# Designs tried in a protein design run: peptides against a protein of PDB entry 4XPM. Part 59

Target 1, 160 residues: chain A of PDB entry 4XPM
Amino acid sequence: VMLHSKNVKGFLENTLKPYDLHSVDFKTSSLQSSMIITATNGGILSYATSNNDVPKNSINEINSVNNLKMMSLLIKDKWSEDENDTEEQHSNSCYPVEIDSFKTKIYTYEMEDLHTCVAQIPNSDLLLLFIAEGSFPYGLLVIKIERAMRELTDLFGYKL
Target 2, 67 residues: chain B of PDB entry 4XPM
Amino acid sequence: DIKGTIAFDTHGNVIESTGVGSQRIEDIGDLSKVTLDAEGFAQVQGDSLLVHLYKRNDITLAVYTSA

## One batch from the design tools (peptide; aimed at target 1 K17 L140 E151)

Design b2_p29_6 (made by RFdiffusion4)
Pose (drawn by RFdiffusion4):
Structure b2_p29_6 (pose): chain A 143 residues (1-50, 63-86, 92-160), chain B 67 residues (1-67), chain P 29 residues (1-29)
Amino acid sequence: VMLHSKNVKGFLENTLKPYDLHSVDFKTSSLQSSMIITATNGGILSYATSNSVNNLKMMSLLIKDKWSEDENDTNSCYPVEIDSFKTKIYTYEMEDLHTCVAQIPNSDLLLLFIAEGSFPYGLLVIKIERAMRELTDLFGYKL
Amino acid sequence: as target 2 above (67 residues)
Amino acid sequence: SSTFAEDSNDELDNFIQEMLDAIKEKYEL
């Protein structure tokens, strides 16, 4: 099994869209970036930006390790269930940036959102949980 | 009139904020400790501003008005 | 799946509006 590069890229581009509420006068900026990376090496499989390529590689590996350390050391952590599949959503403050990371369930892949410091964490967590519900094709993807 | 809002989750993280809500994000620590009535409502205040609380689906909405 | 971002936004806006309506009715705002 392999990834359909173009469709995953299109998916990540779609996860970039901002929230724009009218019930209250609230709107976010779009995500800075959205990436799927390996849980193993932190290598980037696909990404979308709304800063530079060099900067994404560094952040990705860093969040991979931070996530790896938290995932087995016996911040916010949100246990989630999707169609009886379990995963965890972590938030990490990356300098002035807000980030969310979660392992795609039973997969060797992580989904990573990078937003500005003005993007509320609670909202970033809801965005990534829902986005993961669209990634059933990637559950169990093993390297 | 409504002077601001804050919505926050069970971890106390913000989902959205407007008005004076964005200036009073620190209120969440106290607000999250408020025990709501049987229907999920409460009213509290730190100063001249009245905070109306309603919680459902693990999301608390606080709206700020005058008392 | 391509509209999931728009749906997410719309559902959150409706949810917040419902919470506002419940507060307005309860406390006669």

Design b2_p29_6_s1 (made by RFdiffusion4, then SolubleMPNN; from b2_p29_6, 13 letters changed)
Fold by OpenDDE base, seed 1:
Structure b2_p29_6_s1 (fold): chain B 160 residues (1-160), chain C 67 residues (1-67), chain A 29 residues (1-29)
Amino acid sequence: as target 1 above (160 residues)
Amino acid sequence: as target 2 above (67 residues)
Amino acid sequence: RENAAEELNKELDEFIKEGLDAIKKKFNL
């Protein structure tokens, strides 16, 4: 199934879902945001947020989007720096992964009180970005984004 | 009785935590260094609690019980 | 078909369950 812009939005919305285990009493919050951004400029191509109870075209909505834009840019910049830093790539905050025949890296970044995770969609100019509350464990966040990435094969190799 | 759990990855990052485990994330550093037996188990005394370890597929599960 | 999040939730839950059972058996908990 081909991923279109519409489908991507829906996909990102689905990634917001929290985890709720029953084997142990563990549950997470929903992701605050899930985005696909450009690796070059940090521009948001698609996004989803957990609290969409804001009236359309309200100042709150605009402010929220602006905040996402800001975070996107900051994370993109950090990601770009790390991609050019061998030491950072060998830190515990970097997870080299291979999906099928494609290699990519997952980075975890603490942004103020938030836990974020970003990964380049393999061989593409796109980044997948998850933003979660500080209570969301990084190990789980990494697994989450890795699994999500596996569902975005249509975007592998996408160049702007 | 189980007092809590921590599951963590090879980078020492938490996957899940419950109970007292949520308050002992700092234990991961030491727990990750514990030598496991051939089946992937170990038992370690941690403070006033006993920690039972099981590792499989690069995920370590630590279960805390009373010592 | 379950999405990635739901699948991971299930997978993780199963892993933890299996681990707990294994530990309980191993250490007679």
Scores: peptide ipSAE 0.689, ipTM 0.947, DockQ to the pose 0.774
OpenDDE base, seeds 2, 3, 4, 5: peptide ipSAE 0.688, 0.689, 0.685, 0.687; ipTM 0.947, 0.947, 0.946, 0.946

Design b2_p29_6_s2 (made by RFdiffusion4, then SolubleMPNN; from b2_p29_6, 14 letters changed)
Fold by OpenDDE base, seed 3:
Structure b2_p29_6_s2 (fold): chain B 160 residues (1-160), chain C 67 residues (1-67), chain A 29 residues (1-29)
Amino acid sequence: as target 1 above (160 residues)
Amino acid sequence: as target 2 above (67 residues)
Amino acid sequence: RSKAMEKLNKELDEFIKEMLEAIKKRFKL
């Protein structure tokens, strides 16, 4: 299976958009970042960020990307640990879900003041990772990532 | 009449909160334990506010009113 | 896929709307 980076990038950019629940006048901020990373090493295959204030190729952009790399690695490590920890899989931070005929898990992790959510794309070596501000509620973040994952069927079964 | 809302999942995590609900996230622990009727509804007193509950498909919506 | 996220947002909003309306109806709010 060939991964089309351009298509994935566009999709991730779309996931940055906030939820707007008009029924109750609730609206979130945009996601800070959305990424697809490898489950093995936490390497970033594709990413999107809502921060458009940083000039391209600037030192600030480099630092920002480096920060994403660090966060992705840390989250991957936590994910890996939890995947090998039965107790963690039964915590309120873990959501077992089934998409089509595939089982996966959604984890929520607090990273300093940020709310993060990560899930293994079904039957793949890839993780989908959302990073949001602390104001973004975890329950909604879980819903968002689950629904987003359902749109990534082309990546189901992707192996490195 | 509605002072705020909280929607939360079965893990006790917030889906949305508005108005006074945003200041009452700590209520989720107690609200999650409320016995609902056959149709999935309940009313409970929360301090000076009345909380109207409805659960469907693992999502609970709490609506806060003054009475 | 661009509209997919919008659809999902709408679906959740509609779901919450239905729940809210159900509460309003049940408790005459």
Scores: peptide ipSAE 0.717, ipTM 0.947, DockQ to the pose 0.837
OpenDDE base, seeds 1, 2, 4, 5: peptide ipSAE 0.717, 0.717, 0.716, 0.716; ipTM 0.947, 0.947, 0.947, 0.947; seed 1 fails the geometry check

Design b2_p29_6_s3 (made by RFdiffusion4, then SolubleMPNN; from b2_p29_6, 17 letters changed)
Fold by OpenDDE base, seed 2:
Structure b2_p29_6_s3 (fold): chain B 160 residues (1-160), chain C 67 residues (1-67), chain A 29 residues (1-29)
Amino acid sequence: as target 1 above (160 residues)
Amino acid sequence: as target 2 above (67 residues)
Amino acid sequence: REKAMEELNKELDEFLKEGLEAIKKRFNL
């Protein structure tokens, strides 16, 4: 079984869905964006956004895409720095996890008023990136991205 | 009788918060240090509220009540 | 995969539900 670009896009769109923890009457907003980017250059391979009401080919759409590009690059750079810093890997912003015998790390980064979370897809050159509003708790965001990665086994070991 | 809740992970990051819990996120620092019994429970006296704790699978749930 | 994501959401909710019930039982709330 292979995940093609169309299937990946659909998966990312599904990750946008909010958490609804009705047992405690807690519900989040949708993720602002969900992305798969390259660990090397921060290039966007696939993405989904909750704000799709912008007219196609409009200046607002271009600005939105450019914003995603900038965000992905900034987060990739920070991730790269942290992956080369043992102290940062032991901070509260880093969650070491193991999925199907593969080790990876989840990082949380605050980007202005946004809450972001990034993780290397196990044994791959790819990063999964979630961008959420500030109201989305970091602990829940970490849980979300971990659970999402467990469903991306087709991308484990993917090398560019 | 429940006034609010907070759930948080081992890093002290919020998983969810409701009611008065949403205004007491700063309590996590102290709550994370509370000694739990063998079943994972504890009760802590706050200001005017009681905090009831339960921890399992690295997630701590705090429930706030008036008594 | 969509179903899987929904189930994971449900699992967390169920955990919180169990926790609430456990607390209610333990402290007679």
Scores: peptide ipSAE 0.683, ipTM 0.944, DockQ to the pose 0.804
OpenDDE base, seeds 1, 3, 4, 5: peptide ipSAE 0.684, 0.683, 0.683, 0.683; ipTM 0.944, 0.944, 0.944, 0.944; seed 1 fails the geometry check

Design b2_p29_6_s4 (made by RFdiffusion4, then SolubleMPNN; from b2_p29_6, 14 letters changed)
Fold by OpenDDE base, seed 2:
Order: sequence, then structure tokens, then C-alpha cells
Structure b2_p29_6_s4 (fold): chain B 160 residues (1-160), chain C 67 residues (1-67), chain A 29 residues (1-29)
Amino acid sequence: as target 1 above (160 residues)
Amino acid sequence: as target 2 above (67 residues)
Amino acid sequence: KENMMEELNEELDKFIKEGLDAIKERFNL
């Protein structure tokens, strides 16, 4: 059964969960946001946020969504630029990966004080992006998003 | 007598850090260049701390101890 | 999919633990 909108949102909400190691005293914060956006225009198809829940249709909700829209657009633009730049694709901020014989790339971007990570869902018109606090280490963020992508096989090849 | 840890990937990005390791992220640049033995280990003297390295599956773990 | 992040957390924790044990054994810590 393919993922539906409600299932995707639930999936993204699960990705917000922090990491808590027991072998060493290490624990992260939750992701601020987890999103699936279009690679074409950065339109948000689904999202989850750890921000405080606000009443529906409130001005605060609208503002928060607008902020996500802005960030998604900025990240999409940077991603698009890098996908058309050979040097950027070979930078240390780019992780080429292969998932089920599909090649894709994971990019890390610092957005103000936030640590972000974005990757094209294999053979699709969709991007998966994570937004975390600056305290969230990039190496762990990359591992996290790669694992998440591996579980989104239903979206592989999705075209708008 | 572990004082802290750092785990990092081949890009030099942190995976986890604890204790004094959290304050020594800048060490990754030098630690990544250390030659490891055939089993993936190395020991490096860094200022007042001793750094013990182990690399497996492209992840390097650094453990900081005194002396 | 439901336990995806939990499983990854456990895998990472296991990796770190194994690394710590290896270092402790190798360097007699």
C-alpha cells in the first residue's frame, strides 16, 4: 500500500524524534521541522514541526507555516543551484549516496543558526529536508536523513 | 578515565560528542589525518590529553583521556 | 517504518559501544 498524505505526515513526525544514546551521555534535541517539498518550486507537500502547537487558523499558525514556506524555498533554491554546479556537488557539503540502486545526493546547509539537510528522493520530483538546531551535529543529521529516505520507497519515482 | 568522546564521519562532520570532546571539535581536522594501524587504531598525544582513535565503517571514534 | 528512528538510534548506540569497548581493550583503559 502506498503512502498517503496522512501517513506521510505521521512518518515525518516520527523523524522529529531526538537521538538519545546510552553508551555515552549524548542526546540531541528534536528536529525543528521535517518536510517533503517539490524540487521544482519548493512547494510543501507535507510537513511536521516540533514547535509549540498553536490553535488552528490562528495568526501564529499562519506565520509559522509562512516561515516554513520561506525556508523550503530558500533550501530548494540552494539545492537547485548546487545540482547545476559541478564544484558544489564535489564539495564537502555533498554526500553522494545510493539507495536500492538509485543514486541521490544529500546536502548540508547552514541556514542562519540552523543546521539543515536536504536530499532528492530517488528518481522523484520531491525533496526531503530536515531542519534542526545548530547543536544538532551534521554527521548525525546526514545519517538520519539517509535512513529516512530508505523508508520512503513508495515515493521513489514520484513525478508531479 | 575517559574525559570525552567525538565520533565523526569521513567528511569531518560530527556524529556525536561528549565531555571534553564537545569542546575539541576543531581537533577533527588533525585527527582525520592520523595514520591508523591495520586494525584501525591509533593513539595521539594532544596537549594535556591523550586521544585514542578507532575507525570502522568510515566512522572514527576518538576517546579523550588524561595522561 | 514506525520504528525506523528507534532502530537507527539503537544501531548507532551499538556502534559507539562497540567502538568504546574496542578502544578500551586495545589501549587498556
Scores: peptide ipSAE 0.716, ipTM 0.950, DockQ to the pose 0.928
OpenDDE base, seeds 1, 3, 4, 5: peptide ipSAE 0.716, 0.716, 0.714, 0.715; ipTM 0.950, 0.950, 0.950, 0.950

Design b2_p29_7 (made by RFdiffusion4)
Pose (drawn by RFdiffusion4):
Structure b2_p29_7 (pose): chain A 143 residues (1-50, 63-86, 92-160), chain B 67 residues (1-67), chain P 29 residues (1-29)
Amino acid sequence: VMLHSKNVKGFLENTLKPYDLHSVDFKTSSLQSSMIITATNGGILSYATSNSVNNLKMMSLLIKDKWSEDENDTNSCYPVEIDSFKTKIYTYEMEDLHTCVAQIPNSDLLLLFIAEGSFPYGLLVIKIERAMRELTDLFGYKL
Amino acid sequence: as target 2 above (67 residues)
Amino acid sequence: SDFAERDNEELDTFIEEMLDAIEEHNTEE
C-alpha cells in the first residue's frame, strides 16, 4: 500500500482553512501548516502551507520526539475514539506557535497542525479530531 | 448588552473568545470550577461584569454582560 | 461544501444555540 501523494496533499490543503463564526464575532487566521509525518523518523510525507520548507522539517522532527517521549513516559492530552479506533491528541507550544499532533490510529503516521499563537488550543484540538475522521484510509498504514 | 464571550473545553482550553472575553482569559480557572445547576446554568462575577455560564457537550460558554 | 466548511457551520450553529439557551433562561428569571 502507498499514499496517493496528490490527494493527501489536497487533503492537507483543505485542513488549512480558518474558522469564521457569525454567531459571535470570531475568526481565526488559517493554519500556518498541516503535515503528515512518520511516527518513526519524523520524516515528512506530505504538507501544506497557507513558514518555509526548512523550518517545517525542524519542527516536525521536534514534535515527533516530544510526542514520542510523552507516548511512553509512564501540556494537554485528549484521548479520542473514532469508529472504535483509539488515538491521542497532544498540544505543544512551539515557541510562539500553537501545535496539535496525533497519531493516525494504528498507523506509523502522525497528523500535525501548526497555527499561530492566536489560534485557540481548544479549537485547534477540535479541528484536528474532525480532520482525523476523514483519514480512515490511513488507519493501520504501516511503514 | 453582551460585552464579551469565552468558550472553553474540559481541559480549560479556549475554543473562542470575543469582547472583554479576550481580555479575561484568566477567568477560566475560576469559571471552570463553577458547579452548574441541573440544567447546566450558572451566574458568577468577578467585578462589575456578570458572567452567564452554560455548559453542554463538554463545552462551557461564558457571556459577559453588566449586572 | 467540504468537511472544513461544514465544521465551521456546525460550530457556528452550536455556539448560537448555547447563546439562545442563555437568553431564554434569563428571560424566565

Design b2_p29_7_s1 (made by RFdiffusion4, then SolubleMPNN; from b2_p29_7, 13 letters changed)
Fold by OpenDDE base, seed 5:
Structure b2_p29_7_s1 (fold): chain B 160 residues (1-160), chain C 67 residues (1-67), chain A 29 residues (1-29)
Amino acid sequence: as target 1 above (160 residues)
Amino acid sequence: as target 2 above (67 residues)
Amino acid sequence: MNFMEELNEELDKFIKEGLEAIEERLKKE
């Protein structure tokens, strides 16, 4: 199955769903945003947001998108720095993982009051980025993004 | 008689928390250092609570009960 | 179900199994 732009959008929308456990009384909020961005300049290729009540083509929508662009750029810059810093790669905020024989890393970053995590799609010029509220646990966020990346094999090795 | 739970990963980051566990995230530092038995269990006596540990597949579940 | 729902169920199953395992351990003590 080929991943097209429409399919990617739907995929990201699915990642927004909250977790709700029944064995214990635990429920998260939905992710605020889920994005695929370029590792080179932090450009947004596709995104989904839980805030769908904003009128289309409104000034509020534009501001929301601009905010996402700003956050994606900041996170990309920090990711780039960490990828060139051996010490940061050994910090507790870095999770080395292997998916289908491909190695990558998941980083957790505090962005103001938000919890974020980012990971390079294996052997690609793309990053997967999750943005959640501060109440969303980092450990769960990491598990979530790893599971999501395992479903993006069509993007492995994608070069700009 | 569960008072709360914490599940955390090998980096000490929370996966889930409930009840009193949500207010004792700082316990993870010490709990992560506890030696588990061959079946992956341990018990740690806290203040007024007993913490039961179960680890499998790099995830540790801590269950708080009355001492 | 989709992969996110599957992950939700996997985590829920882990917690449930852990709780049950702890309960069984308490019976042996």
Scores: peptide ipSAE 0.695, ipTM 0.946, DockQ to the pose 0.910
OpenDDE base, seeds 1, 2, 3, 4: peptide ipSAE 0.695, 0.695, 0.694, 0.695; ipTM 0.946, 0.946, 0.946, 0.946

Design b2_p29_7_s2 (made by RFdiffusion4, then SolubleMPNN; from b2_p29_7, 13 letters changed)
Fold by OpenDDE base, seed 1:
Order: structure tokens, then sequence, then C-alpha cells
Structure b2_p29_7_s2 (fold): chain B 160 residues (1-160), chain C 67 residues (1-67), chain A 29 residues (1-29)
């Protein structure tokens, strides 16, 4: 099934789900946000947020979206910087991964008190971005985004 | 009698933590250096707690027990 | 199941297996 705007939105919404282990008493919060943004300008192509109790078209909704725009731009800038910094690519905050013979990198970034991770969708002009609370473990966040990217093969090679 | 757990990846980042493990994230640095046996196990005495290590597929599980 | 649910189960399974393995090792000592 081809990914359309509606499908992408639904996909991102699905990524918001918390993890709840039963073998041990461990449960995460939902992701605050999940986004697909452009690697070029940090523009948001699609997004989902767990804070859905805001009235539609309200000023609060607008402000929240604006905040996401700001965060996406900041993270994009950091990502771009790291992609041009070999030292950063060898830090513990960078996870080189291979998906279906495509290589990409997952970066973890602390944004204020939030835990974020971002990865370029293989061979594309797009980034997948997860934003979580500070209590969300980075290792789990990385695993999560890697798994999510494996489901976005339709976007592999996407160019703007 | 499990007092807590920590699961962490090869980068030393937490995957999950429970109980006392959540309060001992700093242990990962030392735990990651522990030599495991052929089966991927190790035991490390840490203060009043015993830490049991199990590693498989690049994920290490640390289990804290009183004994 | 969706991929997120599957991942949750996989992680849970890993932890469970690890706990069981450790318990088994302790019992043998």
Amino acid sequence: as target 1 above (160 residues)
Amino acid sequence: as target 2 above (67 residues)
Amino acid sequence: MDFMEKLNEELDKFIKEGLEAIRKRLAEE
C-alpha cells in the first residue's frame, strides 16, 4: 500500500503508543510528537502529537504547532551539523544502521528536558523525528525509530 | 527477589529500567566493561546488591538482587 | 498486530527470557 498523506498521519499516530512491558513493571509515556520533516529546511510534512485535548483551530493548537515547527527546525539544524561532523557521527549519540541495504544514522538529541531522536529516511530528503519526555530512555527510543523506519520503505529515496 | 532491572544497548543507553535499577543508571558504565562467560552471563557484587548480567543480541540485561 | 505492538512484545520476550535465564543460573548454583 502506497503511503499517502492520510496514511502517513495514521502511521505517525501509531508511533506515539507507549511501551508497556509485563515481564517487568516498566511502562513509558506516549511520545509527545512524531514527525516527518524535510532535511533541507526542517519543514513539517506530517506530524502527530499526543496532546490532542486542545480545541481545533484554537490559539493553543496554533501555538503548539508553531512550537513543533521551531523544534523541527532546531533538530534539523543539529542533524545537518552532525552529518558534516565525523566526530559527532562516532559519538554514543549516533547509531549507524542499515535497513534493506540502505544505510542511515539515528541521532539522539536532548532538547531542553525532552528526549528526541531523528533519522534520515534512507536515501531521501526526509527525516523521521520522535520527541519524548525526558523519562523516555534513549536506547528504547532508538529501537523504536529504527523499527518505524523499516515500515517507511515507500519513502526511501524520496526527493523533494 | 529482584530489586530492579536495567536493560541497555551497546552505546550504554537505557532501554528499560525498573526498581533500584532506575536509580543506578550510572552503573552501566562499569557493567558494560564486565567480562561475560561463554553463555553471556556474569555476576557483579555491588554494595549491598548483587547484579546479574545477561547479554544477547547486543542488549544487556542487569538484574539487581539482594543475594 | 502493528509494528509497535510487535516491538513491544519482542522486548518483553527478551526481558522475560533474560530473567528466566538468570533465575535458572541462580538455581543451579
Scores: peptide ipSAE 0.699, ipTM 0.947, DockQ to the pose 0.933
OpenDDE base, seeds 2, 3, 4, 5: peptide ipSAE 0.698, 0.699, 0.699, 0.699; ipTM 0.947, 0.947, 0.947, 0.947

Design b2_p29_7_s3 (made by RFdiffusion4, then SolubleMPNN; from b2_p29_7, 14 letters changed)
Fold by OpenDDE base, seed 1:
Structure b2_p29_7_s3 (fold): chain B 160 residues (1-160), chain C 67 residues (1-67), chain A 29 residues (1-29)
Amino acid sequence: as target 1 above (160 residues)
Amino acid sequence: as target 2 above (67 residues)
Amino acid sequence: MNFMEKLNEELDKFLQEMLDAIAERLAKQ
């Protein structure tokens, strides 16, 4: 089954859900946002947010979307810088991974009080971006985004 | 009697933390340096708590107990 | 199972196995 745009958004919405690890009695908050953005311009192709209780077409909704756009652009810029920085690629904030013979990198970035994680969808012009509260562990965020990318094989190789 | 846990990856980043573990994230630096036995276990006396370490598949779990 | 259900189950199971391993080790001491 092909992953259509609507299916992508639905998947991103699913990724928002928290971890609930009964074995150790650990539960996270929901992700604040989950997005597919362009690696070139940081444009948002699809997104989901936990704050869905905002009136449609309200100023608050507009501001929220604009904030996402801003964060997307900033993270894209930092990602782009790191992709051209060997030292950054070897820091503990970078996780080289291989998915179905495709290599990519997962980066963790602190954005003010938020914990973010971004990864290039293999061989594509797209980035997957998770934004979480500062209480969300980076190691767990990395696991989440890696597993999420494994579900987005239809986007592998996507070029703008 | 588990007082808390910390799970962390090979980068030293937290996967989960509970109980006293949540207040001892800084322990990861030292815990990551502990030599594990052939089965992947170790015990470390830390403060008033005993830390039980176990590593599997690049994840280390630290369990804090009183004894 | 949806994505997060599966992910939760996977990691939770893994952590439980690790806890069990620790418990088993302690029982032998």
Scores: peptide ipSAE 0.750, ipTM 0.955, DockQ to the pose 0.896
OpenDDE base, seeds 2, 3, 4, 5: peptide ipSAE 0.750, 0.749, 0.749, 0.749; ipTM 0.955, 0.955, 0.955, 0.955

Design b2_p29_7_s4 (made by RFdiffusion4, then SolubleMPNN; from b2_p29_7, 14 letters changed)
Fold by OpenDDE base, seed 4:
Structure b2_p29_7_s4 (fold): chain B 160 residues (1-160), chain C 67 residues (1-67), chain A 29 residues (1-29)
Amino acid sequence: as target 1 above (160 residues)
Amino acid sequence: as target 2 above (67 residues)
Amino acid sequence: MNFMEKLNEELDEFLKEGLDAIKERLAKE
C-alpha cells in the first residue's frame, strides 16, 4: 500500500508514543514532535506534535508551528554541514546504518534543552526528525528513529 | 538488591537508566572497555557497588547491586 | 500491534532477559 499524506501524518503521530520499559521501571515522555522535512531547505512536509490541546488557528498554535519551522531549519543546516565534515561523521553523534541495501546516517543534536535526532531517508531528499525533551536518552532516540525509517520504504529514493 | 541500571549502545549513549545508574552515567566509559566472557557477562567493582554486565545484540545492560 | 509497540516490547524483553540472566548467574555463584 502506498503511503499517502494522511498516512504519513498518522505514521508520525504513532512515533510520538513514549517508551515504557517496566522491567526496569523506566518510562519516557512522549516526543515533542516528529517531522518529515526537505533536505534542501528544511521545509516541513508533514509533522505531528504531542501538544494537541492548542486551539486551532490560535496564536499559540501559530507560535508552536513557527518554532518547529525554525528548529527544522537549524537542524537541516547542521545536518548539511556534517554531511560535508568527515570529523563530525566519525563522532559518537553519528550512526552509520544500513536498511536493506541502503546506507544512511543518524545524527543526534542538542538544541538548547531538547534532544533531537535526524536521519536522511535513504536515497531521498527527505529527512526524518524527532524532537524530545532533554530527559529522553540519545541511545533510545536513535533506536526509535532507525525502526521508524525501516517502515518508510515507500519514501526511499524520493526526489523533489 | 538491585540499586539501579544503565543500558547503553556501542557509541556509549544511554538507552535507559534507573536508580543509582542515573547518577553514574560517567561509568559507561570504563564499562564499555570491560572484557566480557563467551556468554556476554562480566562483573566489576564500581565505587561501593558491584556492577553486573550483560551484553547482547550491541546493547550492554549494567546492573548495580550492593553485593 | 504497531511498529512502535513492537519495539517497546522488544526492548523490554531484552532488559528482562538480561536481568534474569544476571540473577541466574548470581545464583550459581
Scores: peptide ipSAE 0.710, ipTM 0.949, DockQ to the pose 0.914
OpenDDE base, seeds 1, 2, 3, 5: peptide ipSAE 0.708, 0.708, 0.708, 0.709; ipTM 0.948, 0.948, 0.948, 0.948

Design b2_p29_8 (made by RFdiffusion4)
Pose (drawn by RFdiffusion4):
Structure b2_p29_8 (pose): chain A 143 residues (1-50, 63-86, 92-160), chain B 67 residues (1-67), chain P 29 residues (1-29)
Amino acid sequence: VMLHSKNVKGFLENTLKPYDLHSVDFKTSSLQSSMIITATNGGILSYATSNSVNNLKMMSLLIKDKWSEDENDTNSCYPVEIDSFKTKIYTYEMEDLHTCVAQIPNSDLLLLFIAEGSFPYGLLVIKIERAMRELTDLFGYKL
Amino acid sequence: as target 2 above (67 residues)
Amino acid sequence: SKDNFMEESNNDLDTFIKEMLDEIEDKYF
């Protein structure tokens, strides 16, 4: 199996949209970036930006390792279940940026959101959990 | 009138904030320790501002008004 | 759908917060 590059790219572009509430006067900026990366090498498979390409490669590998260290050392961590599939959502403060990362269930891929420091973590976690519900095609994707 | 709001999750992370809510994010530590009534309500205050709490679906809403 | 789930997420969250405000209004105001 292989990734449909254009559709995954389009998916990530869609995950960039900000929240804009009217019930209370609240709105976020859009995500700085959204990426799917390998859990193995931290290599980027696909990305979307609303900063530079060079900067994303560094951050991706860094979050891959931080996630890797946390995922087997016997912050916030949110256990989640999607259609009986389990994964965990981690938040990482990357300098002044807020990030969420989660392994796509049973896959060798991580989904990574990068937002400004003003983007609330709890909201970033909800955004990535719902976004993962749209990625059933990628569950079990093995390298 | 409503002077501000904060919504936060069970880890104490913020989902949204407005008004004085954005200036009082530090309140969450105390607010998250409040034990709610059987229906999920509570009222507490740190100062002249009254905090109305309601929690459902692992999300706590705090709204700030005057007392 | 994958093409519009972010609009739905935003609407769901706005409705949910409104419902929580309505509960506070009915209880205290």

Design b2_p29_8_s1 (made by RFdiffusion4, then SolubleMPNN; from b2_p29_8, 13 letters changed)
Fold by OpenDDE base, seed 1:
Structure b2_p29_8_s1 (fold): chain B 160 residues (1-160), chain C 67 residues (1-67), chain A 29 residues (1-29)
Amino acid sequence: as target 1 above (160 residues)
Amino acid sequence: as target 2 above (67 residues)
Amino acid sequence: SRENFMDELNEELDKFIKEGLDAIKARFF
């Protein structure tokens, strides 16, 4: 099954779901945003946000999108730097993972008061990016994005 | 009775935290160094609380109790 | 399922924590 733009959007929207454990009294907030961006320029190909209570075409929506664009660019730049830095790749903020024999890395970045997590979709020019509130634990965020990437096999090897 | 929990990964990053565990994230540094028995368990004294550890599949669960 | 993979992950984590709690209870309590 090919991933179409609408399918990708729906996928990203699904990733926004909060975690709610019942074995212990633990519940997260929804992700603030989930995006697929280009690894080359940090351009947003698709995105979802939990802040959907904004009038369409409003200045607030425009500002929100612009903010996402800025964050995506900043995170892409940091990711690019780390991909060229062996020391950063061996820090606690980097998780080497293997999905279906494809290797990739998950990075956690603190951006202001937000917790972010980014990973290159294996062998592709695309990055998957999660942005959450500062209360969202990084370990859980990593698990979440890894699981999400396992569902994006259709994008493995995608080149712009 | 359980006063709180922390689950953390091999990088020392939190997966979940509850109760007093949420206020003791800094304990992870020391807890990660605790030697576990053959079954993956350990019990350590932390301040006035006992910390019960269980590790499986690279995830460590710490349970805080008063006794 | 691809459509509910987040729910599945939530359930998996919940199950893990539950099993861990039970194990700790059995071992120490």
Scores: peptide ipSAE 0.729, ipTM 0.954, DockQ to the pose 0.846
OpenDDE base, seeds 2, 3, 4, 5: peptide ipSAE 0.729, 0.728, 0.727, 0.728; ipTM 0.954, 0.955, 0.954, 0.954

